Peptides against a protein of PDB entry 3C66. Designs and how they scored, part 20

Target 1, 189 residues: chain A of PDB entry 3C66
Amino acid sequence: KSWANLFEKNDFFFRYKFYLEITAYTRGSDEQHLKWSGLVESKVRLLVMKLEVLAGIKIAHPFTKPFESSYCCPTEDDYEMIQDKYGSHKTETALNALKLVTDENKEEESIKDAPKAYLSTMYIGLDFNIENKKEKVDIHIPCTEFVNLCRSFNEDYGDHKVFNLALRFVKGYDLPDEVFDENEKRPSK

## One batch from the design tools (peptide; made by RFdiffusion4, then SolubleMPNN)

Design b1_p10_5_s3 (from b1_p10_5, 4 letters changed)
Fold by OpenDDE base, seed 2:
Formats: C-alpha cells, structure tokens, sequence
Structure b1_p10_5_s3 (fold): chain B 189 residues (1-189), chain A 10 residues (1-10)
C-alpha cells in the first residue's frame, strides 16, 4: 500500500482504471533528451502532490520507471505524428510507419545517422473519489502548472521543434503495449 | 500538449 510497495508491483498497470501519461519528447541528440527527460522525471513528484490534493482524486501513484523509446524521425511531420499517436493503444499502430530504433538496428547506416525522436514516458495511476459517473475531475490546472514548470527551467526547452512535453489521460485498457510484458494481456473495458 | 485534462469516469 505504500508507494515503495506499488513501485515494484507487477500489477501496476492492472491496478487502476485510469492513468496519466507524462511523455517527454526530444527530436535532437540523446544528450539533449537525457537532460530534458531527466528534468521532467524529477518534477513528477510535484505533480503527484498537486493531484493528490484534488477532491476528486483519491490516490495518485507514480510508476517510477520511465519507458524509453526512440524512432527515426526525418521530418517535422513525423515528429508531430509521434506526439499525436503515441500513448494510446488505439493509435500507437500508426507508429509502425516509422523505424523504431533498437539495439539490433541502431548501428545500421540508415539509422545511426538519422534524425531521431526520443521518448520518455512516466505513468501515474489514478484512483478517484467519484461515485457518480457524471462527476468531473479537472486536472488541467495541475497539469498545466507542471508543463510550465518543466518548460520554464531552461529557455532552450521552449523550442517545440526539439523539446515537447505531453500529458495524456488514458484508460487502463488503452495503455500502450510497452507497459505490458509479452505474456501479459491488457485489461479489458 | 495536455489531452483529456477534464474527464469523467466511465
């Protein structure tokens, strides 16, 4: 029940009906991404704190491990597509149009020197105090404050051609495949 | 980008 206990639980992505995804995007160097994603990750606890005090949120539990991926991203349109399609099972198949960088292919000539988009995604499991399905919870303010906090840390992070940050509210059954092991079946609706 | 910042339970 403690955060420490939850962080190591294999059922984290089955435990909640709802998740908040925090994805740091970088179209640039790996070094740029490490700095950017590291900053974002370092601030997640502040977002959790802000979420926990919302009346409609009973629990906000972070999964402490980031999920990392990178794609060959030759154009700005590709970068926009990644940001649009990533983070949802229903749309993530569109990313198959791009070349996923893997340990097996990263040294290939066409991949090694290609422009890349790097992604680091953090997850927060959410439990709500909502008994009536018609009740709304507004997480816009905490999320916006979080984005502003991260973006304002360095002026370079204002360059949306390079650095981006997205927060996505996702239902458990629509989590990306990356959060599940090969032998795990995603939760149903 | 912030998606679905206002939500309801299904």
Amino acid sequence: as target 1 above (189 residues)
Amino acid sequence: MIENSIFELE
Scores: peptide ipSAE 0.037, ipTM 0.722, DockQ to the pose 0.759
Fold by OpenDDE base, seed 5:
Structure b1_p10_5_s3 (fold): chain B 189 residues (1-189), chain A 10 residues (1-10)
Amino acid sequence: as target 1 above (189 residues)
Amino acid sequence: MIENSIFELE
């Protein structure tokens, strides 16, 4: 059975203690983001493969669907803030300072023509081998290779003012609210 | 950007 079909959403984000978040950021057009995020998403399976062969990692299971969001992003500082604060429940409330673009408001004049930051986030659930609890697992190499792979695909993606890619290691209790339904309680510490 | 790339097994 393919790992892509192993878990439904509500089970996936409760199954693992640890998650790797892969977020593609674009401050530009929707078209730019679609291309960028699409590329990143297309390469996630390669990262999974690299993670799975690491000592200490028993399972690396991707959630197959990205989480999408976009914000009005008037300034570069706002864009940096988004990249800094997004992806963690501890910090995501800072994003409330920005206007979230929704289907309901996207046609408003103040939003329609505003500069936007687009976010697409993929999640990988991580399970560990229980053989050596003292073993430290370093995912830096595969993650770096992944970033380099994505960034090098097109020279345009080297423009960090527009395109960014972040990989964040988070615990289940610190997952962003977006992964949970309103009636779901986030995992406890 | 890569954050918390090192972790210990539980």
Scores: peptide ipSAE 0.036, ipTM 0.718, DockQ to the pose 0.826
Fold by OpenDDE base, seed 1:
Structure b1_p10_5_s3 (fold): chain B 189 residues (1-189), chain A 10 residues (1-10)
Amino acid sequence: as target 1 above (189 residues)
Amino acid sequence: MIENSIFELE
């Protein structure tokens, strides 16, 4: 079994009970997002390494392809809303209030020239090395180090009005719809 | 901004 097969979608989003979502947000230009998201994505492997050495974690398995989307984002409040609602099936329907940029609509004048929020999300499947399900696991240190690493790379990334980075712990049944094909049934609780 | 890095398994 090749490593390549392990990182393909296949059953990745059904394989684990828990996932860590890493989302790079940019409210600005596409160029700004490309640089920011590219940096974040390039550092994910370091986070994986730090997670796997934790005693409570058996596997931290990255899905190697990012999920990318963009929304028309007229206001800072909209940007905050996106960051609050994105990444969970429970809350993602709130994003329907915003205009999703698609290949079909991106050339419309009202969309083409509109302020946008860009999103790039990486997923890590987590398997825990514990027998007692009530055991508490703290991944705060490696996650904080990761955020600091990304934010400190360039002084511009300190501007939270433009660049943001969120790490969300999500259960498999609460993964966003974007990770599933139309014919796939969402995992149950 | 969301950072939830502490959790208890169920």
Scores: peptide ipSAE 0.038, ipTM 0.713, DockQ to the pose 0.677
Fold by OpenDDE base, seed 4:
Structure b1_p10_5_s3 (fold): chain B 189 residues (1-189), chain A 10 residues (1-10)
Amino acid sequence: as target 1 above (189 residues)
Amino acid sequence: MIENSIFELE
């Protein structure tokens, strides 16, 4: 019931100080990405469950709708760059060097047949139990297990040249622009 | 890839 209220975009990206970004990357076909991202998305609930049982985490709330984007990605270096720069407001401007595929340009000759990287990103809002200012919460284990779970589902998903999965811990003020409307002000530090 | 998997209060 509590999650149901978070299915629609509202104040979700303003509600938490911290977010976990889960991005499925595919450098290949749309079909490949559909299968890969679909798998990842289907497992997010399991990750949430693992996060919530950690003593330092008060609540982990998933935003149920993925954010989708795709870029022309002619080289492996470009693919690495996307993975390095995406997911943080601090670095996402570097993606401007690549051609973003849009509904308006997807039929252009230079784009429609070009190699592409597809991105699907899920977000989890995190609220921590902070008893001490120096309290540390390590989410590495559940995150690693999640990655392993997804990648081990099919041997093809072990090919990092095609399929990748990144989990990024991000502060609210450093969320990518995609999560905000044009009229919304980015959270401050 | 897992980045910044540890939460610490600043």
Scores: peptide ipSAE 0.036, ipTM 0.714, DockQ to the pose 0.776

Design b1_p10_5_s4 (from b1_p10_5 with S1M V6I)
Fold by OpenDDE base, seed 3:
Structure b1_p10_5_s4 (fold): chain B 189 residues (1-189), chain A 10 residues (1-10)
Amino acid sequence: as target 1 above (189 residues)
Amino acid sequence: MIYNSIFELD
């Protein structure tokens, strides 16, 4: 099963030219993030359903496993930087300026009690009907509705200093490193 | 044309 899962994962991030990244951000406690990210993840299927009915979308395929990471995030500027830079291979190296929380370092005194930003990212692979170059596919509406749905669930989620939600349209060759294994070659343009 | 954007609603 482990190998099958690996192959399925590897195939998923090579199968599509385009992906939609859904990232839930939390600058606060792990408990806060668990609730927020859990809510977002629970609504992803609704977004998929809305995408599937668009005439220009041939396939909207969710990857069911979230990608999780956390950073020491001492300032609001750091939090904004994370949101700006995360989700693209072109920009993710900027995150190296922050301390990534790992199982190995999470108990260190400098990290354990530090303010943190938590990230949970879901992916949707997209295949478009591009036979007619004149056709325009706009996913703005379903994406906006999704964000509104998540944000309106609880008034606390309106606090952008703590909770954020970003949807990023990304080409396969620009996916973050996290989706690939160490021995895998990134898709080319 | 394929819609390409980043959604970060305030």
Scores: peptide ipSAE 0.048, ipTM 0.708, DockQ to the pose 0.101
Fold by OpenDDE base, seed 1:
Formats: C-alpha cells, structure tokens, sequence
Structure b1_p10_5_s4 (fold): chain B 189 residues (1-189), chain A 10 residues (1-10)
C-alpha cells in the first residue's frame, strides 16, 4: 500500500494525540536544501518501520507531504532561534521576528538575495497501546539511528552551520499553525 | 537534535 493513500490532510492532524515532527533545516542555497531534505524525506519510511516495532507503539503513520517554508536568516543566531522555536504552537510566534519568504515577496530585492534558512517538515502520527496509565515509551534509539543515518550519508551533512535535523515529539494541541486550515479549530488539550 | 524522545502516557 502507498502511504499517500492512507491519510488526507483534513483529518490527519486531528486523528492522533501525539505526533513526531521531523524537520530538515538548511542555511544555504536552495540546491543544498533540495538535496538534504530529499535525503531526509527518503529515509522517513525507515524510521516509521523502526517505530512500529517498539513496544507500546500501536501505530506510526506518516503524513506523506512535507511542509516547506523559508525565512530570511541573516545571522547564525537567527538560524539557532528558528531551530529552537519552530515546531511548537507555544513557541512559533517568535518566528514572527523573521521575514517569512512567500510567493508574494520572494522577488523583493531585500528578500531575493538575502541569506535564507529552508525548512522541510514531515509528520508522523503516533498511537500507543493502552495497557497501563503509566506506560513509558522511549523512542530515542530509533530517532538517534535515523539522525545518524541521514547525517552520515554525505560528509557535508556534518556541517551544523548549514545542515540540521531535528525530531520533535509534540501533542496534537501544540502542533504548528501551518498544519491547520484557516477554518479549522486547533485540537483541545 | 531530538526533543522529548522519552515520554509517559497519561
């Protein structure tokens, strides 16, 4: 079965209580990001497979389409801020301090040639086995293996000034605004 | 970088 046939956007981000966000960051050229994000995206299926076999995880379902955005990123500090604040509704408002690149503004002189940070984010919905209320699940091992797999693919991907990869565990009510349509209400706690 | 890789179910 194709992953694309499993989920539609309209209910995916309401279906699970928990999500794993996988974000590939690039502060550099669009070409660099295309290669990096493409690699990361190509390996997500392997992470899903590793998550599914963990005790306590009932199902791990990927949303097949990446969310893509880019910001004007003039400094390394800005790049670090993006990595720190992105991926959570609680913190994403801090990104308003940066200029989001859009189709409407990308041709402006102040934006077109500016240094940029590119983001590609994949989402995995997680459902857990409910046996006991105090069930502890550790996804550190498969996530670490995934990061190592991606980072070790090419020597250049070891440069943290340019390429970064973050995995964030988030609750449904704390998903970024980007995953919801204007008319959709954010899930409640 | 991994955030909240360990969690407990409520």
Amino acid sequence: as target 1 above (189 residues)
Amino acid sequence: MIYNSIFELD
Scores: peptide ipSAE 0.052, ipTM 0.752, DockQ to the pose 0.836
Fold by OpenDDE base, seed 5:
Structure b1_p10_5_s4 (fold): chain B 189 residues (1-189), chain A 10 residues (1-10)
Amino acid sequence: as target 1 above (189 residues)
Amino acid sequence: MIYNSIFELD
């Protein structure tokens, strides 16, 4: 069975208390991003496998479809800001300072030729083995291995000015707005 | 990378 058959958007972002966000960033061309994000996405299954074998993780379920977005990104500072603020409901409002590229505005003269940051985000829902409230789970090793795997695939991907990869641990109530439909209420704390 | 390597479960 494909993961697509197992998981639909309908309740995925309500099913878990915790999520791991994997975001591939590209400040460059769409072609560069397609290659980079495609690589990252192709390796997510390996990360899932590594997470599943951790004693503290009961379930690691990937959402099969990436979330795509792009922003006009005139400066490196803007690019850093995107990486800092994206992925959390608490901080994502800061992104409103940047111009989101949409199908409606992508052909505008001020947007069409502007420098852009591209984002592709994959989500993994996590269920933990909780024996007591004092349990800790360390996912540093699998996450680091994943990043190294992606970054080492091509020398170009070592250029942090262009290509970046972030893994963010997020609670369900703090998921970005993009994962919910307009008529959906985000999970409560 | 933007993540905590160690997670405390509440």
Scores: peptide ipSAE 0.041, ipTM 0.735, DockQ to the pose 0.786
Fold by OpenDDE base, seed 2:
Structure b1_p10_5_s4 (fold): chain B 189 residues (1-189), chain A 10 residues (1-10)
Amino acid sequence: as target 1 above (189 residues)
Amino acid sequence: MIYNSIFELD
């Protein structure tokens, strides 16, 4: 029984109050990103397993498919900005300063050969046992282990100028717009 | 990079 069939996009991003975002970043070639993101994605199940056994976590359910995006990223500062601002509705508007690569514009001269940052984001919906209790759940350890696992797979992935990996805990109402269809309303607090 | 890895729930 595969979890791939358990959850549909239709309600996944409305089902949980909390989500863990796993984003693989690549400032380089599409080929580099494909390898990097593929590796990260292949390890997500291990993170889920580690999260599920935490006492404070009732459920950790991964969404089946990554979200893909890419931006023209002419400078390292832009790359840092992407990593800082992406993944939260509160801050994602800052990304409007960069050119989003689309199927429509990808062949434009100014975009085709421009440096790019590629993003692949996986989501894990979280349900906690302590939703109504004042208590802390520390997921730092499993998350750190996950990052280390991915980064250590190939020494090339240690180059932070090219490859990065971020895990972000977000509330449902603060999910990026990318997870919702145009006709869907963002969850409220 | 890990953001908000510690949850404080009310």
Scores: peptide ipSAE 0.061, ipTM 0.760, DockQ to the pose 0.787

Design b1_p10_6_s1 (from b1_p10_6, 4 letters changed)
Fold by OpenDDE base, seed 5:
Structure b1_p10_6_s1 (fold): chain B 189 residues (1-189), chain A 10 residues (1-10)
Amino acid sequence: as target 1 above (189 residues)
Amino acid sequence: PRIYNSVFEV
């Protein structure tokens, strides 16, 4: 398959059983988020390289485009909730309690000047060297190194009240709804 | 750091 076919949205999120989600969070300005998310995105290839050399990982393919979302985030508790619930189909329904910022509503007075949490999410599809159906894979080290790399780039990124970064391993059937079109069926278990 | 399910069974 051509690289073009591999990075088509519809094929990518059905191709793998497992995904690693990298989400950059910013509770602040859009400018702050652009800088933070841009940095994180620029480092994803380094994470991929570190994942690919793990014995249990056969392939680590990044999806080339981030998924962008933002929520009205009036409190720190809301920000914590976003970070806790985002990234899994099982838990993302909790985000319905928050106001999603859209192109349709972004100019509304109640939304325009409201505190925002910005999210940029990168996806890596994972294929494993499965010899036996019960092998444990540990990606904690490369994930930790990635977080440290991003956070250490600028002292400002150490402020957890503003800047956060999460890495979540998920199964294909538990991917967030955002990765699927309205007419697409979620992968089965 | 927020690293979820970094140890998993395949």
Scores: peptide ipSAE 0.620, ipTM 0.956, DockQ to the pose 0.832
Fold by OpenDDE base, seed 2:
Structure b1_p10_6_s1 (fold): chain B 189 residues (1-189), chain A 10 residues (1-10)
Amino acid sequence: as target 1 above (189 residues)
Amino acid sequence: PRIYNSVFEV
């Protein structure tokens, strides 16, 4: 398949059984988030390189575009919930308790000036050399190094009340709904 | 850091 086909949304999220999600969180301004997420996104290629050389990983393919979302986030507890529940279809329904900011509602008085949590999520599709063996793959080290790399770039990013970063390994059938179009059916197990 | 399921069975 052509390179273009590999990174087409519809194909990408059905192509792999496993994905690594990288989510940059910001509870603050859109400007703060743009800087933070932009930094994280700029470093993803380094993580990919580290993943590709791990034993058992055949391919680590980044999806080239982030997924963007934002929620009204009035409390720190809400921010914690977002970070805990986002990134998995199993848990993302908990986010329904929060107000998703949309183009339709962003100008509403209750939303416009409300505290917000911004999310930018990058996806890496993973293919493994071992499909039929119960073999453990450990990506903790490169993930930790990635987090450290991003966090260490600016002292401001040490403020966990504002800036956060999560990496989540998920199966294709447990990808968040955001990666699928309304007319697309979620992959089965 | 928030790193979820970084050790997994394939």
Scores: peptide ipSAE 0.616, ipTM 0.956, DockQ to the pose 0.770
Fold by OpenDDE base, seed 1:
Structure b1_p10_6_s1 (fold): chain B 189 residues (1-189), chain A 10 residues (1-10)
Amino acid sequence: as target 1 above (189 residues)
Amino acid sequence: PRIYNSVFEV
């Protein structure tokens, strides 16, 4: 399969009704996050392969570019909140309580030296074999195997205070705002 | 593990 046309954003976030989000979280240094997120990203193709062989899944197409963000994260509770609320339009407004690190503010004294949570998110567009009847799809096993694969690569990645990984199934209309340009309208239900 | 909505109806 050629996914070359998915290297660019184009209409990727409008092509599918359903998406799987894979987010690597790091509360620590840039170096720690680079290693962790790089590992997770390197394994996404294996998850795609496992998803594609499921009977209910017609297509699993990865968007190859990660979305990266970081927040000032002074407490472990803030880190938990980020992990709970990120990845859905319905819940992402809760993140407004935290300071998003941007190119404009990253050099501010209060931000530069602050504890940070780093996020790298990969997206997989999903198309399903839908018959006339509502079908139940279960992707829990391949997702669990993926998490275990990433976590077991290095013993340091077992430290949930620093390294975390979440997989979230979302509908296209509930994708985070980050995937859309200012001039793009969010997909409807 | 944080796996959300991995069982769903389409």
Scores: peptide ipSAE 0.609, ipTM 0.955, DockQ to the pose 0.840
Fold by OpenDDE base, seed 3:
Structure b1_p10_6_s1 (fold): chain B 189 residues (1-189), chain A 10 residues (1-10)
Amino acid sequence: as target 1 above (189 residues)
Amino acid sequence: PRIYNSVFEV
């Protein structure tokens, strides 16, 4: 399969056994989120470069388009819950307790004026060059460096009540539902 | 920082 085809949605989320999810969270205005998520997205290529040089990683391919979602988020506890539960199929059902903002409901008075949490998620597909199936891979350092890079760009991004950033390593069978179309079958374990 | 499962078996 050509390198270009690996960046198409239909191929990307079935191509790898493992993914790194990078989610920018904003509990605030749309304008705040656009700036924050845009910054994070602009730095993803630097993380890819740092991952690719690790001995156990053969390939790190970023998906080109972020996934966007937003929820009514009345409380800080709701915001913490979103950050804890999002990004895994095993846990994402907890988000059903919150009101998802959609094109159909965004103009409803109760939603339009409500506090919101915005989410932008980038995906990196990972292929490993591990000869022994029992070898551990550690990506903590490059992930930490990435977070520090994004957070240090502007002092405003140090406000964890508004801006957050999470990196989650997941298996393909545990990807969020958002990455699959209705007619697509989730990868098996 | 929120970094989940950064050490894993492959």
Scores: peptide ipSAE 0.627, ipTM 0.957, DockQ to the pose 0.825

Design b1_p10_6_s2 (from b1_p10_6, 5 letters changed)
Fold by OpenDDE base, seed 3:
Structure b1_p10_6_s2 (fold): chain B 189 residues (1-189), chain A 10 residues (1-10)
Amino acid sequence: as target 1 above (189 residues)
Amino acid sequence: PRIENSVFTV
């Protein structure tokens, strides 16, 4: 089976017990988000390389396609809420309080000119070397290095009111609903 | 070791 077949959406999100979610957030224009998310996405391969060399990580496989969403985001508190609640099935229901921007509603007067938060999320499937039960895998170091790398490319990316980057370690049963098709059953614990 | 869920927001 080709590498491409191993990363089919339906199999990828069932294959691993653990995932690393990388989300680029932008509260601003679509153009600002395209630049920011494009930069982050271009660096994910470097993070994968840093994860793969950790003794406790057997496999780090990126899903090649980003998941994209946008919300009407009138306040800074809403933007903080999005960053807190997004990326986990346990908490994502809180996002229902915000208006999701869709192709069907994007031209509505109340949405077209509204402040927006844009999200682009990349996923890395993780397999750990469990036999060495004593080895703590600290992914904080490579994750922090990755964030610093992304933010250092442009001084504008230091503005946390506009640009944010989150890395979330999540279990497969707690992945967001966006990664599953309507006919797919969420993995059990 | 139990790998706990963690969020790194920077």
Scores: peptide ipSAE 0.045, ipTM 0.702, DockQ to the pose 0.109
Fold by OpenDDE base, seed 1:
Order: sequence, then structure tokens, then C-alpha cells
Structure b1_p10_6_s2 (fold): chain B 189 residues (1-189), chain A 10 residues (1-10)
Amino acid sequence: as target 1 above (189 residues)
Amino acid sequence: PRIENSVFTV
């Protein structure tokens, strides 16, 4: 398949057994999130490059578009809950306790001026070069370097009450519902 | 495959 076809949504979330999810979180203004998520997104290619050179990784392919969502987030505890539960099909149902901001509801008085958490998520499909089933791949180093790179860009990004960054390793069958179309069947285990 | 440190939040 051409590289162009690999980055289309249609096959991407079915192609790999494993994915790395990179989520930029912001509890603040949309402007703050735009700057933060834009920075994170701009650095994802560097993470891909670092992953590709690991001996145990055969392929690291980024999905080209972020998934974006926002929730009404009245409390810091809600913000922590979002970060804990988001990014896995097993846990994402807990987010139903929060009000998802949509184009249909964003102008409602209870939502428009409410505190919000913004999420932007990038996906990397991973294929491992494992001839030996006992081979361990440690992605901690490149992931940590990536986080440090993003956080060090501006001192304001050191405020974990506002800005957060999570990298989650997820199996294809446990991807969030957001990545699948209405008529698509979730991958099996 | 075994991946160590599969979740990072910083």
C-alpha cells in the first residue's frame, strides 16, 4: 500500500495490533489549548523518528489528523478523571458523567461559559519486529524525551493544573470509540 | 511483545 493509503482513517485503526496515543490536555481557554496542542502535534514526527530507530519496532506510523474533544470540567477532580479514563474503550464510559461539548450544545448557557477541558489526541500505529516472543521493547526513553521537549518549550506548560500530556499504549481492540465510524466493527482481541 | 512502561503521564 502507498503511504498515502496508510494514513487514511479507513484502514489505519484496523491495521495495527498496537497504538500509541498522544493526548494533549488543557483545562483553560481554547486559545491556551490551541497553542499547547499545536506544539505537541508539531513534535509528533520527532517521536515517530525516535520510535522507528528502536530495534524492536518495525513500523511507527502516525495518523495524520488529531481527534479533538472538549468536556465541561467544573473541578480539578473532573480533570484528573478525564486524564485517567480517556483513551481506552474499557474506561471511556466513565466520561459519560461529564458533559461533552458539541456543536449542538456549545451555545447553551450552562456550557458556553463553563470551565472546560480540551483534548487533542494523535495516534501512532506500531508494528513490532519480534522474532523472539521474549523480546522486550522499552519505549520509555523516546516517550520521556518527547514529553520533556514539549514541556520545556514554554515555562507556562509546567503548570499541570492547566496543561497535561499523556502517552498511552493501547491494543487495537481497546481503542476509543471515537476512532471508528458508526458502521465499523471494533477489532477483536 | 512485552512493552515496559506502557503508560506515560507527565
Scores: peptide ipSAE 0.042, ipTM 0.701, DockQ to the pose 0.092
Fold by OpenDDE base, seed 2:
Structure b1_p10_6_s2 (fold): chain B 189 residues (1-189), chain A 10 residues (1-10)
Amino acid sequence: as target 1 above (189 residues)
Amino acid sequence: PRIENSVFTV
């Protein structure tokens, strides 16, 4: 199969048992988020390269497009909650307590001028060489290097009140609902 | 397989 076929949404999120989620968070302006998320996205290929050379990883395939969402985020506690709960089907329902910004509601007075948290999430599908479920693959080093690379680009990105970056290892059956179309069924365990 | 440090938030 051509490498191009791996980037079709319908196949990508069913192809792998494991995924690495890379989420750039911004509690600020859309412009701030565009710069931050764009930087993070531009560096994902470097993380992929570092993952691919690990003995335990057979394949690390990035999905080419980010998933975008934004929430009304009036407090810092709300922002922490978003970062804690986002990226897993098990926990994402907690985000229902916040107002999701949509094209339909973005012009409402209560939403338009509200503080917002912006999220951009990239996905890497992972295939492992290790059949033994007891064996460990340590991805801490490449992930930490990636975060440091992104954060060090501009001193402003050190402000955790505004800019955050999370990498989450997720099983395919625990991917957020956003990655599936309405007609698609979530993978089973 | 198990992944050490399944979540990184920095």
Scores: peptide ipSAE 0.089, ipTM 0.744, DockQ to the pose 0.093
Fold by OpenDDE base, seed 5:
Order: structure tokens, then sequence, then C-alpha cells
Structure b1_p10_6_s2 (fold): chain B 189 residues (1-189), chain A 10 residues (1-10)
């Protein structure tokens, strides 16, 4: 399947049993996030290429549109919580303790001027070559190389208080709610 | 398949 066929959101999050989520986090300005997330997004294709050549991976297909969200993030602890809880349906409800920034509320003075954490998430659908039930796939090397590539681009990206990058391996039934339309049912286990 | 280090946070 060509990557072009993946532009249809409609079934991407139903096509695979497994996904790799790549989230760029920024606790800072929108401008900082735009630069950081833009960089990360620009490198995702390189990660895909590295994943595709792994013997245990049959397919690695990126969903090319990022998912964007932002939260009021008053503290560093809140920022750590976001990074811990985001990206899994099992844990994402913990983020309800934070104020989600929306198009409707972003201009409110209390939100507009508040410290924020910005999130941009890219998804890679994964299909594995399952030869046996004991098969192990190690994606650590490609993922580490990807992180290093992103972090090394600018010295500022070494500041983990501001810029973070997470890669999360997630099953389709545990994808965040953001990937589904209101009328779509989450994949079953 | 088993994925080693299912979450990478850096």
Amino acid sequence: as target 1 above (189 residues)
Amino acid sequence: PRIENSVFTV
C-alpha cells in the first residue's frame, strides 16, 4: 500500500493492531512548539524507513497528519503528568484534571496568558511478521536514533524542562480518543 | 509479537 492511501483518516486507526505514537511536547511558547514539533514531524519518515527494514516489521505506515492538543500547564509536575498519561486510552482521562485549550477558550484571558504544554502526535501503524508467539521485535535502536536526531538538531532541544519527545507503542484498542470521530467505535481487544 | 521497551521517553 502506498503512503498516499493512508491520507484517508477513515480507517487508518482500524487498519493495524499496533501503533507507534510519536509525541513532541513543549512547555513554552507556541513558537517554540511549532519549531520543535515541525522538526520532529519532518524526521518521522526517516524513522519509518528504519522500522520498515526490521525483520519483524512487515509494514510501518505513517499517518501524515499530526494530532494537536494543548493544556494549561502551571507546573513542572503537570508537565510530567501529561507526558506520563497522554497517548493511552487507559490513562488519558487523568488529563481531565488539566484545562484543555480549545478553539473556543483559547482567547480567554486566563487561558491565553497561562503557561501551556503543547502536544503534537504522529502515528505509525505497524504490522508484524509473526512467525511464532515468541518473536521479539526490538525497535529500541531506530527509536533511539530518531530521538537523537531530533534532539541534536538544536542545543535548545536538550532542555527537557521545555522540549520532550516520547515514543509509545500502543495497541489499537488503547489508542487515544482523539484519533476517533464521535461516531466511530474504538477497536476491540 | 513482543516489543521490548514499549515506551520511550527522552
Scores: peptide ipSAE 0.040, ipTM 0.699, DockQ to the pose 0.094

